# Designs tried in a protein design run: peptides against a protein of PDB entry 5OK6. Part 19

Target 1, 215 residues: chain A of PDB entry 5OK6
Amino acid sequence: ELPGLDSQWRQIENGESGRERPLRAGESWFLVEKHWYKQWEAYVQGGDQDSSTFPGCINNATLFQDEINWRLKEGLVEGEDYVLLPAAAWHYLVSWYGLEHGQPPIERKVIELPNIQKVEVYPVELLLVRHNDLGKSHTVQFSHTDSIGLVLRTARERFLVEPQEDTRLWAKNSEGSLDRLYDTHITVLDAALETGQLIIMETRKKDGTWPSAQL

## One batch from the design tools (peptide; aimed at target 1 L178 Y182 L215)

Design b2_p14_6 (made by RFdiffusion4)
Pose (drawn by RFdiffusion4):
Structure b2_p14_6 (pose): chain A 215 residues (1-215), chain P 14 residues (1-14)
Amino acid sequence: as target 1 above (215 residues)
Amino acid sequence: PTEMQRTFSTKNEP
């Protein structure tokens, strides 16, 4: 059952429960298509629970590239294309109005940058492959703030690399050549990795030689 | 040769 209009307003907009909730690293926020949010706002501020301004179910279809991979469209601007809600507010809105059938939520995380916290709406999607098959990829979203060491550990896990196997990483650049990802302590941002980039994990041979020595 | 060895002839190292 729907809460009253003022109750909905307090839950979604205010304090710890709503949009005013402070940004804390690691917390989840969700994207809501702006038109739907403005319609909800007009409804809850209008004083009439029976109004035709009732927004209906949340539908973020215009925010997705397609329904095959459900990727968020690039180039979206907060306040223009979408509004961010903390996880609790999103949960409440979905429980009240529903979410379009078959459509996934758009969940993003708060990250720490040198002097600010922000929701990372566009993490870096990397294609992780082993050197022997450059077409067999695990597509994984990493934060700009994740280390290259995390990228390596993730690639190892995704490919079930055994503990005794030694592995290291390369990145294929826009010129079609390879840049060695030497330092596992630096971040994806420091390494200037971009979405869609192919990351190649090579495995050391049993004799100690590396496949890349042949390049 | 592996697929990487067949595909690439140039690499950059620090």

Design b2_p14_6_s1 (made by RFdiffusion4, then SolubleMPNN; from b2_p14_6, 7 letters changed)
Fold by OpenDDE base, seed 2:
Structure b2_p14_6_s1 (fold): chain B 215 residues (1-215), chain A 14 residues (1-14)
Amino acid sequence: as target 1 above (215 residues)
Amino acid sequence: LSDLQRTFSELREP
């Protein structure tokens, strides 16, 4: 059952679970297409539950590149293309109005950057490869706050590297050269890694030499 | 650095 219009407004916009609540690292937030949200605002502010301004079910179709992978379009802007809602507020709206059939929610996490907390709308998607087979890639998503060490561990896991094998990472830069990722304690952000970037995992030889050192 | 990329390409096991 739909709550009263004033109650809807207060629950979604205000309070501890409202749109304006402070961001907290690790929390889930959800994207709502801006036009739908504005229609909802008009509906609940209009004071008439039978109004022609009824927003219908949530439909984020315009935010997606396609309905296969459900990836977001690039370059979406908060406040212009979408609004961000805390999980509780999102679930209320979905319960009241529904979500378009077959369409997944757009869930994102709050991350903590050095000077700010933000919802990470666009995590980094890296192309992981082995030095001896650059043609076989694993695409893996990482937070900007994830360490290079996590990227390395993930690469080792994906390629089923044995525990006794030593590995290290190289990133292909914009100039087409390879930069070695020496410091595994820095973040993906600190290393300036970007979506679509090729990350090469080098495995140490049994003789203790590195493939890249025999040049 | 370009040499490294070339090397990795050459080190592709068939």
Scores: peptide ipSAE 0.060, ipTM 0.745, DockQ to the pose 0.108
OpenDDE base, seeds 1, 3, 4, 5: peptide ipSAE 0.058, 0.041, 0.039, 0.049; ipTM 0.751, 0.717, 0.707, 0.724

Design b2_p14_6_s2 (made by RFdiffusion4, then SolubleMPNN; from b2_p14_6, 9 letters changed)
Fold by OpenDDE base, seed 4:
Structure b2_p14_6_s2 (fold): chain B 215 residues (1-215), chain A 14 residues (1-14)
Amino acid sequence: as target 1 above (215 residues)
Amino acid sequence: LTQLQQEFSELRLP
C-alpha cells in the first residue's frame, strides 16, 4: 500500500535518511531516472493521490545502453539524467511503485576519494588477459579506489594461477604500448586505468625468465 | 610462436 503523499516525500527527501543525507563510504546508493523522479515529485507535491501525475513503475531504461549486460550509457549526469538515492529510499520507492519487469536496480557504492565521498557511478571495467592468450579476456569491474594489487589478485584468480606462479601486470596505454604496473599499492585511479583498458597478466616462466624479457 | 604470442611480441614494451 502506498503511504500518504507527504509521508512519501518526507521518507525520500528528508535530510537524515533521504536523498540529501551525507554519503558514507561503502554504502549502496541507487540511480533513478530523472524524468520518473520528477514525475514522482510532481505527484507527491500535488496533494491528490488520484492525480493523473501518478508516476507508475520505476523505469530506468533510458539509462542503459544495453539490456544484455545492463551497462549504463556513458556521460550520464547526476541531476540531469538521474538522481541518487540511498538504499533505504530506493527500496521504499521500489516497494511503493515497483521496478520495471526484468530491469535490474542500478546499485553503486560510495567511495572515499581524497577529500570527498562520491557515489561511483562509473567503476572501471578492465579487460584482463594473459600474455600468452590475448584473445581470452575477463571483463572485471573495479573501483577507482581498488589497488593494483587487487587487480593482480583478481587476475590470478580468474585465470586459476597457482600460488607458486609469479605474475605481474601490464597496461596497454593510449599509444598502444605496454606500461608495466610496478607499484601494486597504488589505486586504479592513481594508475589512471580506464574502462575498456587491456590489462595483461604476465606469468614468469619455469626457467625464471619473463616472457617480456625476450622481446 | 602462436599468433597470440606474436601479438604480444608486437606490443611495444617500455
Scores: peptide ipSAE 0.036, ipTM 0.694, DockQ to the pose 0.413
OpenDDE base, seeds 1, 2, 3, 5: peptide ipSAE 0.031, 0.032, 0.033, 0.027; ipTM 0.690, 0.700, 0.713, 0.683

Design b2_p14_6_s3 (made by RFdiffusion4, then SolubleMPNN; from b2_p14_6, 7 letters changed)
Fold by OpenDDE base, seed 3:
Structure b2_p14_6_s3 (fold): chain B 215 residues (1-215), chain A 14 residues (1-14)
Amino acid sequence: as target 1 above (215 residues)
Amino acid sequence: LSDLQRTFSSIREP
């Protein structure tokens, strides 16, 4: 059953717990297509539950690049293409109006950047490879706030590297050269890593030498 | 480094 229109507005737009509340790192927020949200605003502000402004079910189809992997389109802008809602507000809207059948929710996390909290709409997808088999890649998603150390550990896990084997990372830069990721404590953001970037894991030889140092 | 590209190309040989 739909709550009263004023109650809906307060639950979704309340500055303490709704859309306008402060972001908190680690929280889940959800994307809602902007035209649907504007239609909902018009409906609840109109004061007539039988109004022709009824928004219907949530449909985010225009935000997706494809309906197979449910990837977002590139270049979407907050306030123009979508609205961000905290988990509670999203779940209320879904319970009241429904979500388009078969369409997944667009869940994103709040991350802590040096001077701001932000919903990370576009996490970084990296192409992980081994130095001796560049043809076999693993695509893995990372936060901009994840450390290079996490990228290295993830690469080791995906390639089934034994604990006693020593490894390090190289990134292919925009010029097509390779930059060594020396500091594993810096973030993906600090390293300026981008979606689709190739990350090469180098494994130390049994003789203690690095493949890259023998040239 | 241009040397590293050559390095990784040479390391591909088993």
Scores: peptide ipSAE 0.115, ipTM 0.727, DockQ to the pose 0.111
OpenDDE base, seeds 1, 2, 4, 5: peptide ipSAE 0.106, 0.074, 0.095, 0.084; ipTM 0.723, 0.711, 0.749, 0.747

Design b2_p14_6_s4 (made by RFdiffusion4, then SolubleMPNN; from b2_p14_6, 6 letters changed)
Fold by OpenDDE base, seed 3:
Structure b2_p14_6_s4 (fold): chain B 215 residues (1-215), chain A 14 residues (1-14)
Amino acid sequence: as target 1 above (215 residues)
Amino acid sequence: MTDLQRTFSTLRLP
């Protein structure tokens, strides 16, 4: 059963607990397709529950590039293509109106950037490879706030590198050359790594030399 | 609008 229209508006749009409330690091927020949300706004602002402005079930179909992996389309813009709601508000809307059958929620996390919190709409998907087998890649998702050290540890785990083996990372840049990721304490954001970027893990040879030193 | 600007949510006032 739908609550009163004014109650819906207050629950979802209230600046203390709704759409406009402050972001908190680690929280989950959800994307809602903009046209649906605008229709909902018109419905609850109209004051007539029997109005032709009833929004129906939430349908985020236009935000997805495919219905297999449910990846977002590239280049979506907040306020134009979608709105962001905190978890509580999202769950209220889903309970009131339903979500289109088969569609997953579009959940994203609040991250801590220098002096600001943001919802990370597009986490970074990196292609991890070994220097001696560039044809065998592992796609792994990272936050922009994750360290290069975490990327390296993840690569070591995926490639079953033994603890005693020494490894380091290279990133293939936009010019096609390789840049060494020397500092493992900087973030994915600081290193300007992007989705689809190739990250090469180099393993030190038994003689103590690096394969790249011979190139 | 830059690609980076699309990566994250918009600035919110405290």
Scores: peptide ipSAE 0.346, ipTM 0.850, DockQ to the pose 0.019
OpenDDE base, seeds 1, 2, 4, 5: peptide ipSAE 0.033, 0.046, 0.037, 0.040; ipTM 0.697, 0.733, 0.709, 0.729; seed 5 fails the geometry check

Design b2_p14_7 (made by RFdiffusion4)
Pose (drawn by RFdiffusion4):
Structure b2_p14_7 (pose): chain A 215 residues (1-215), chain P 14 residues (1-14)
Amino acid sequence: as target 1 above (215 residues)
Amino acid sequence: SFERLTLDEELFTS
C-alpha cells in the first residue's frame, strides 16, 4: 500500500533516508530517469493522491543503450537525464510504484577522489582475455580507483587460473600495440585505461619464459 | 617503467 504523499516526500528527499543522505565511499546509489522523478515530485507535492499525475511504475528504458546488454548510455548528465537516489530511497520507490518488468536497476557506487566523494556513474569496463584466445573475454566493470593488482586478481579468478601459474597484464592501445601494465599498486585511472579496452593476461611457460618474449 | 610492443596476434596466440 502507498504511503501518504507527505510521508513519501520525507522518505525520498530528506535526511539519511533520501536525496540529502551524505556521500560515503562504497555506498550504493541508483539512477532514476528524470521525467519519471519530476512526475513523482509533481504528484507528491500536488496534495491529491487521486491525481492523474500519479507516475506509475519506474521505467528507466531511455537510459539504456539496448536491452541486450543493458548498458547505461554514455554522455548522460545528472539533473538533466537522471536523478540519483540512495539505495533505501530506490528500494522504497520500487516497493511503492514497481519497476518495469524485466528491467534491471542501475546501481552505482560512491568513490573517494582526492578532495571529494562522488557517485561513479561511469566506471571503466575492461575486456579481460588470456593471451591464447583474444576473443574469449570476461567484460568486467572496474572503478577508476581500483588498482591494477585488483584487475589482475580479478582476471585470474574469472579464468580459474591456478595458484602456481604466473600471470601478468598488457593493455591494447588505440594504435593496436601493447602497453605493459607493470605496476600493480597504481589505479585504473593512473594507468589511463578506458572503457572497452582489451586487457591481455599472459601466462608464463613451464620453462620460465613468457609468451610476450616472442613479440 | 614503460614498455610497448607490436602485437603479432597469430604468433602470440599460438

Design b2_p14_7_s1 (made by RFdiffusion4, then SolubleMPNN; from b2_p14_7, 7 letters changed)
Fold by OpenDDE base, seed 2:
Structure b2_p14_7_s1 (fold): chain B 215 residues (1-215), chain A 14 residues (1-14)
Amino acid sequence: as target 1 above (215 residues)
Amino acid sequence: MREVLELDEELLSA
C-alpha cells in the first residue's frame, strides 16, 4: 500500500535516512534507473495519487548489459543514468511500487578510499589462474580496497591449495608481460588491477625453488 | 635481478 505522496518524498529524500544521507563504509546502497526515479519524483511532487504520472514498478533493465549475469553496462554515471539510494529507501520503493519480475536489485557497497567514501558501483573482476594449469580459471570479484593478500588467499581457496604450499601472485600488465605482486599489503587499487585482468598464482616447488626465473 | 614467470603464449596474448 502506498503512503501519502508527501510521506513518500520525505522517506526517500530526507537527509538522515534518504538519498542525501551520508555514506557509511560497509553499508549497502542500491541503484535506481534515473528515468524511473524522475517519474517517481514527478508523481509525488504532483500531489495527485491518481495521476497519469504514476511510475509503475521499478525497472532497471536499461542499466544491465545482459539479463543472464545481470552485469551493469559500462560507463554508467550517477545522476545521469541512475540514482543511489540507501537500503531503507530502496526497500521502501520496492515495497510501494515493486521491482520488475525476475530482475535482481543492484546492490553495491560503500567503500572507504583514502580521501573519500564512495559507493563502489564497479568492483574489480579478476581472472585467477594457476601457473601450471592455465586452462582452469576462476573469475572473482574484489573491491578496489581489498588487499593483494586477500586476492592471494582467495586464489588459494578457489584452487584448494594446501596450507603448506607457498604461493605468490603475478599480474599480466597492459604490455602483455607479467609483473609480480610483491607487496601483499597494498590494495587492488594501489596495484592498479583492472576488471578482466589475468592474475597468475605461482606455487613454490617441493624442492624449495620457484617456477619463475631470476634474470 | 628481475623475476620472470613464463606462461603459455596464448594466455599472455589474450
Scores: peptide ipSAE 0.297, ipTM 0.810, DockQ to the pose 0.221
OpenDDE base, seeds 1, 3, 4, 5: peptide ipSAE 0.291, 0.296, 0.294, 0.291; ipTM 0.808, 0.807, 0.806, 0.807

Design b2_p14_7_s2 (made by RFdiffusion4, then SolubleMPNN; from b2_p14_7, 8 letters changed)
Fold by OpenDDE base, seed 5:
Structure b2_p14_7_s2 (fold): chain B 215 residues (1-215), chain A 14 residues (1-14)
Amino acid sequence: as target 1 above (215 residues)
Amino acid sequence: MHERLELDEARLSA
């Protein structure tokens, strides 16, 4: 059963637990398509439960670029295309109005950047390859706050590298040359890695030499 | 914060 209109407003748009609550690193937030949300606001502010302004099921279709992988369109802007709600508020709305059939929720994590918390709507998708087999890539998603060390560990895991094998990373730059990612403690953001960028894992030879050092 | 080298993919893969 739908709660009273005033109750809905208080539960969703309050500053303590709703849309305006502070961001906390690691928490999940959800995207809601802007037009639907504005329709809901008009409905609950109108004071008539039988109003023609009833928003119906949540429908985020316009935010997706595809309905197979459910990837978001590029360049979406908070406040213009979507609003962000904390998990509790999102689940209330879904419970009250439902979500369009077959459509997944758009869940994103709060990350902590220098001097600010942000919902990471667009994490970085990297193409991981081995230096000796550039044609076989693994596409992996990373947060901007993830370390290069995590990227390296992930690459090692995907390519089944044994613990005794030594590896390091190179990033293909816009000029087609390679930048060595020597500092594994910096973040993906610090390294300025971008979605679609090729990351090459180099494995040291058994004789102790690096393939790239022989060039 | 990484070292830039004028090294192409073809040479590294060889």
Scores: peptide ipSAE 0.098, ipTM 0.766, DockQ to the pose 0.632
OpenDDE base, seeds 1, 2, 3, 4: peptide ipSAE 0.038, 0.079, 0.069, 0.078; ipTM 0.695, 0.728, 0.719, 0.723

Design b2_p14_7_s3 (made by RFdiffusion4, then SolubleMPNN; from b2_p14_7, 7 letters changed)
Fold by OpenDDE base, seed 1:
Structure b2_p14_7_s3 (fold): chain B 215 residues (1-215), chain A 14 residues (1-14)
Amino acid sequence: as target 1 above (215 residues)
Amino acid sequence: MHETLELDEEKFSA
């Protein structure tokens, strides 16, 4: 059963699980399609539970580019296309109104940037390959706050690299050349890595030499 | 001096 309209409003907007509560790094937040949320606001502000303004089930269909991989459309804007809710608020709305059948929740994480917390709606998807077998790729999602060291470790894991094998990363740049990622302590953001970018893992030869040449 | 890695891009299918 739906709680009272005033209770819904207070729970979602002004409660300890409210939309306007401070962001905390590592927390999960959820996207809600803006028109649905506005319809819900109108419903709960109207004061009549039997109103024709009832929002129905949450439907984020317009936020997805496809219903196969459930990827978000590019260029979505907070406050225009969607609102962000903390996990508790999202779960309340889902329990009260339901979610469209077969549609997954759009969960995102709060990340810590210099002097600001942000919900990372668009993590970076990197295309990982080995230098000697470009035909076998792994697409992996990373946070902008993840280190290049994590990208390297992830590549090693995906390609089942033995612990004794030495590896390093290269990124294909916009000019089509390869830039070596020397510093593994910088972030994906600091390295300016972008979604769809090719990341090449080079493996050291058994003779102790690298496949790459110095020019 | 800069390091270069030669890749056979023809083997990379998107």
Scores: peptide ipSAE 0.146, ipTM 0.733, DockQ to the pose 0.244
OpenDDE base, seeds 2, 3, 4, 5: peptide ipSAE 0.128, 0.105, 0.138, 0.130; ipTM 0.738, 0.723, 0.739, 0.740

Design b2_p14_7_s4 (made by RFdiffusion4, then SolubleMPNN; from b2_p14_7, 7 letters changed)
Fold by OpenDDE base, seed 2:
Structure b2_p14_7_s4 (fold): chain B 215 residues (1-215), chain A 14 residues (1-14)
Amino acid sequence: as target 1 above (215 residues)
Amino acid sequence: MHETLELDEERFSA
């Protein structure tokens, strides 16, 4: 059942679970297509629950590149293309109006950067490969706040590297050369890694030498 | 130190 219009407004815009609540690291927030949200605002501010301004079900179709992978379009801007809502507010709206059939929610996490907290709308998608098979990539998503150590561990796990094998990472840069990711304590952000970037896992040879020594 | 190498796929795979 739909609450009263004023109640809807207060619950979504205000309070501890409202749109304007402070961000907290690790919390889930959800994207709502801006036009729908504006229509909802007009509806609840209009004072007539039977008005022609009823927003209908939430439809984020315009935010997606396609309906296969449900990836977001690049370059979406908060406040222009979408609004961010805390999980509670999102769930209220979905319960009241529904979500377009078959369309997944757009859930994102709050991350803590050195100076600010923000919802990470675009995590980094890296292409992980082995040094001896650069043509076979594994796409893995990481937060900008994830460490290079996590990337390395993830690569080792994905490629089923034995515990006794030593590995290290290289990032292919924009010039086509390889930058060694020697400091595993820095973040993906600190290393300036970008979506679509090739990350090469090098495995040490049995003789104790590195394949890259031949370069 | 930061290390940068030129990529040679054949030599890297060898």
Scores: peptide ipSAE 0.314, ipTM 0.892, DockQ to the pose 0.866
OpenDDE base, seeds 1, 3, 4, 5: peptide ipSAE 0.204, 0.304, 0.308, 0.121; ipTM 0.848, 0.891, 0.891, 0.756

Design b2_p14_8 (made by RFdiffusion4)
Pose (drawn by RFdiffusion4):
Structure b2_p14_8 (pose): chain A 215 residues (1-215), chain P 14 residues (1-14)
Amino acid sequence: as target 1 above (215 residues)
Amino acid sequence: SEWDELTISPTNPP
């Protein structure tokens, strides 16, 4: 059952429960298509529960590239294309109005940057492959603030690399050559990695030589 | 193989 209009407003907009909730690293926020949010706002501010301004189910279809991979469209602007809600507010809105059938929520996380916290709407999507098959990829989203060491550990896990196997990483650049990702302590941002980039994990041979020594 | 057709960037440090 729907809460009253003022109750909905308080839950979604105010304090710890709503849009005013402070940004804390690691917390989840969700994207809501702006038109739907504005329609909900007009409804809850209108004083009439029976109004035709009732927004209906949340539908974020215009925010997705397609329904094959459900990727968020690039180039979206907060306040123009979408509004961010904390996880609780999103949960409440979905429980009240429903979410379009078959459509995934768009969940993003708060990250820490040198002097600010922000929701990372566009993390870096990396294609992780082993050197022996450059077409067999695990597509994984990493934060700009994740370390290269995390990228390596993730690639190892995704490919079920055994503990005794030694592995290291390369990145294929826009010129089609390889840049070695030497330092596992720096971040994806420091390494200037971009979405869609191919990250190649090579495995050391049993004799101690590396496949890349042949390049 | 496709791996053997790749090159290391000239600007890549040793």

Design b2_p14_8_s1 (made by RFdiffusion4, then SolubleMPNN; from b2_p14_8, 4 letters changed)
Fold by OpenDDE base, seed 2:
Structure b2_p14_8_s1 (fold): chain B 215 residues (1-215), chain A 14 residues (1-14)
Amino acid sequence: as target 1 above (215 residues)
Amino acid sequence: SEFDSLTISPSQPP
């Protein structure tokens, strides 16, 4: 059963789990398509539950670029294209109105950057490859706050690298040259890695030489 | 390999 309109408004906007709550690192937030959310606002503010302003089920279709991988469109802007809701508020709306059949929730994490907390709507998608087979990539998502060390560990895991094998990373830059990711403690953000960027895992040869020493 | 055709950037972070 739907709660009273005033109760819905208070729960979603002004509650301890409302839209205006402070961001906390590691928390899940959810995207809601802006037009749907505005329709919901109009419905609950109108005071008539039987009104033609009923928003129906949540439909985020316009936020997706495809319905196969459910990737977000690029360049979506908070407050223009979508609203961010805390997990509790999202779950209330889904419970009350439903979500369009087959659509996944658009869950994102709050990340902590040096001076701000934000919902990371667009994590970085890296193309992980081996130096000896650049044509065989693994696309993996990383947070901007993830370390290069995590990228390296992830690459090792995806490529089933044995623990005794020495590996290191290179990023192919916009000029088509290789930047060595020396510091594994810096973040993906600090390394200025971008979505779609090729990250090459180099494995040390048994003779102790690096393949890149021949470049 | 295709890797062997790539060049290392001269501007390596220290």
Scores: peptide ipSAE 0.295, ipTM 0.847, DockQ to the pose 0.801
OpenDDE base, seeds 1, 3, 4, 5: peptide ipSAE 0.281, 0.282, 0.291, 0.288; ipTM 0.842, 0.842, 0.844, 0.844

Design b2_p14_8_s2 (made by RFdiffusion4, then SolubleMPNN; from b2_p14_8, 5 letters changed)
Fold by OpenDDE base, seed 5:
Structure b2_p14_8_s2 (fold): chain B 215 residues (1-215), chain A 14 residues (1-14)
Amino acid sequence: as target 1 above (215 residues)
Amino acid sequence: SEFDSLTIAPSEPP
C-alpha cells in the first residue's frame, strides 16, 4: 500500500535521510530518471492520490545505451537526466511504485576525492591488454580512487599471471606513445587515466629482460 | 607485435 503523499515527500525529500542527506564515502546511491522523478514530485505535491499525475513504475530506460550490459549513456548530467537517491530512499520508491520489469537498479558508490565526496556515476573503464597480444582486451571498471597497484593486480588476475612472474604497466597516451606507470601507489585519477584507455601489462621474460627494452 | 612499434615516452623514473 502506498503511504500518504506527504509521508512520501518527507521520506524522500529529507535533508537527514533522503535526497539531500550528506554523502559518505562507500555508501550506495541510485539513479532515478529525471522525468519519472519530476512526475512523482508533481503527484505527491498535488495532494490528490487519484490524480492523473501518478508516475507508475520507475523506468530508467532512457538512461541506458544498451539493455544487454545495462551501460549508461555517456554525458548524463545530475539534475538534468537523473536524480541521485540514497539506498533507503530508492528502496522506498521501488517498494511503492515498482521498477520496470527486467531493468536493474543503477547503483553507484560515493567516493572521496581531494576535498569532495561525490557519487561516481562513471567509473573508469580501462582496456587491459598483454604486451604480446594488444588485440585481446579485457574491459575492467575502476574507481578514480583505485590505486595503480589495484589495476596491476587486476590485470595479473585476469591474465592468470603466476605469482613468480614480474609484471608492470604502461598506459598508451594521446600521442600514441607509452607512459610507464612507475608509482603503483597513486590513484587512477592521479595518473589521469581515462575511459577507453589502453593499459598494457608487460611481463618480464624468462631471461630477466623486459620486452620494452627492445623498443 | 604492435607493441614493438610503440614509442616509450621519455619519462625519468621517479
Scores: peptide ipSAE 0.119, ipTM 0.776, DockQ to the pose 0.751
OpenDDE base, seeds 1, 2, 3, 4: peptide ipSAE 0.095, 0.023, 0.081, 0.033; ipTM 0.759, 0.571, 0.677, 0.623

Design b2_p14_8_s3 (made by RFdiffusion4, then SolubleMPNN; from b2_p14_8, 5 letters changed)
Fold by OpenDDE base, seed 5:
Structure b2_p14_8_s3 (fold): chain B 215 residues (1-215), chain A 14 residues (1-14)
Amino acid sequence: as target 1 above (215 residues)
Amino acid sequence: SEYDSLSISPSQPP
């Protein structure tokens, strides 16, 4: 059953628990397509439950570039293409109006950057490869706040590297050269890694030499 | 950070 229009507005557009609540690192927020959200605002502000402004089911179709992987379109802008809602507010809207059949929720995490919290709408997608097989990539998402150490561990796991094998990372730069990722404690952001960037995991040889040292 | 640019050639399969 739909709550009263004023109740809906107060529950979603609330500075303490709704859309305007403070961001907290690690919390889940959800994207709502802006046109739908504006239609909902008009409906609840209109004061007539039988209004032709009824928004219907939440439909985020215009935010997706594909319906296979449900990837977002590039370049979407908060307040232009979508609004962000905290989990509680999202779940209320879904409960009241439903979500378009087959569409997944667009869940994102709040991350803590040096001076701000933000919802990370676009995690970094890295192409992980081995030094000896550059043609076989694993695409893996990382937060900008994830360490290079996590990228390395993830690469080791994906490539089934044994614990006794020593590995290191290289990033292919914009000039086409390889930059060694020496410091594993810096973040993906600090390393300036970008979506689509090739990350090469080099495995140390049994003789104790690195493949790159013989070039 | 100064990254040393190295070329990693894929080891030719034996």
Scores: peptide ipSAE 0.019, ipTM 0.545, DockQ to the pose 0.098
OpenDDE base, seeds 1, 2, 3, 4: peptide ipSAE 0.017, 0.015, 0.014, 0.017; ipTM 0.575, 0.578, 0.485, 0.538

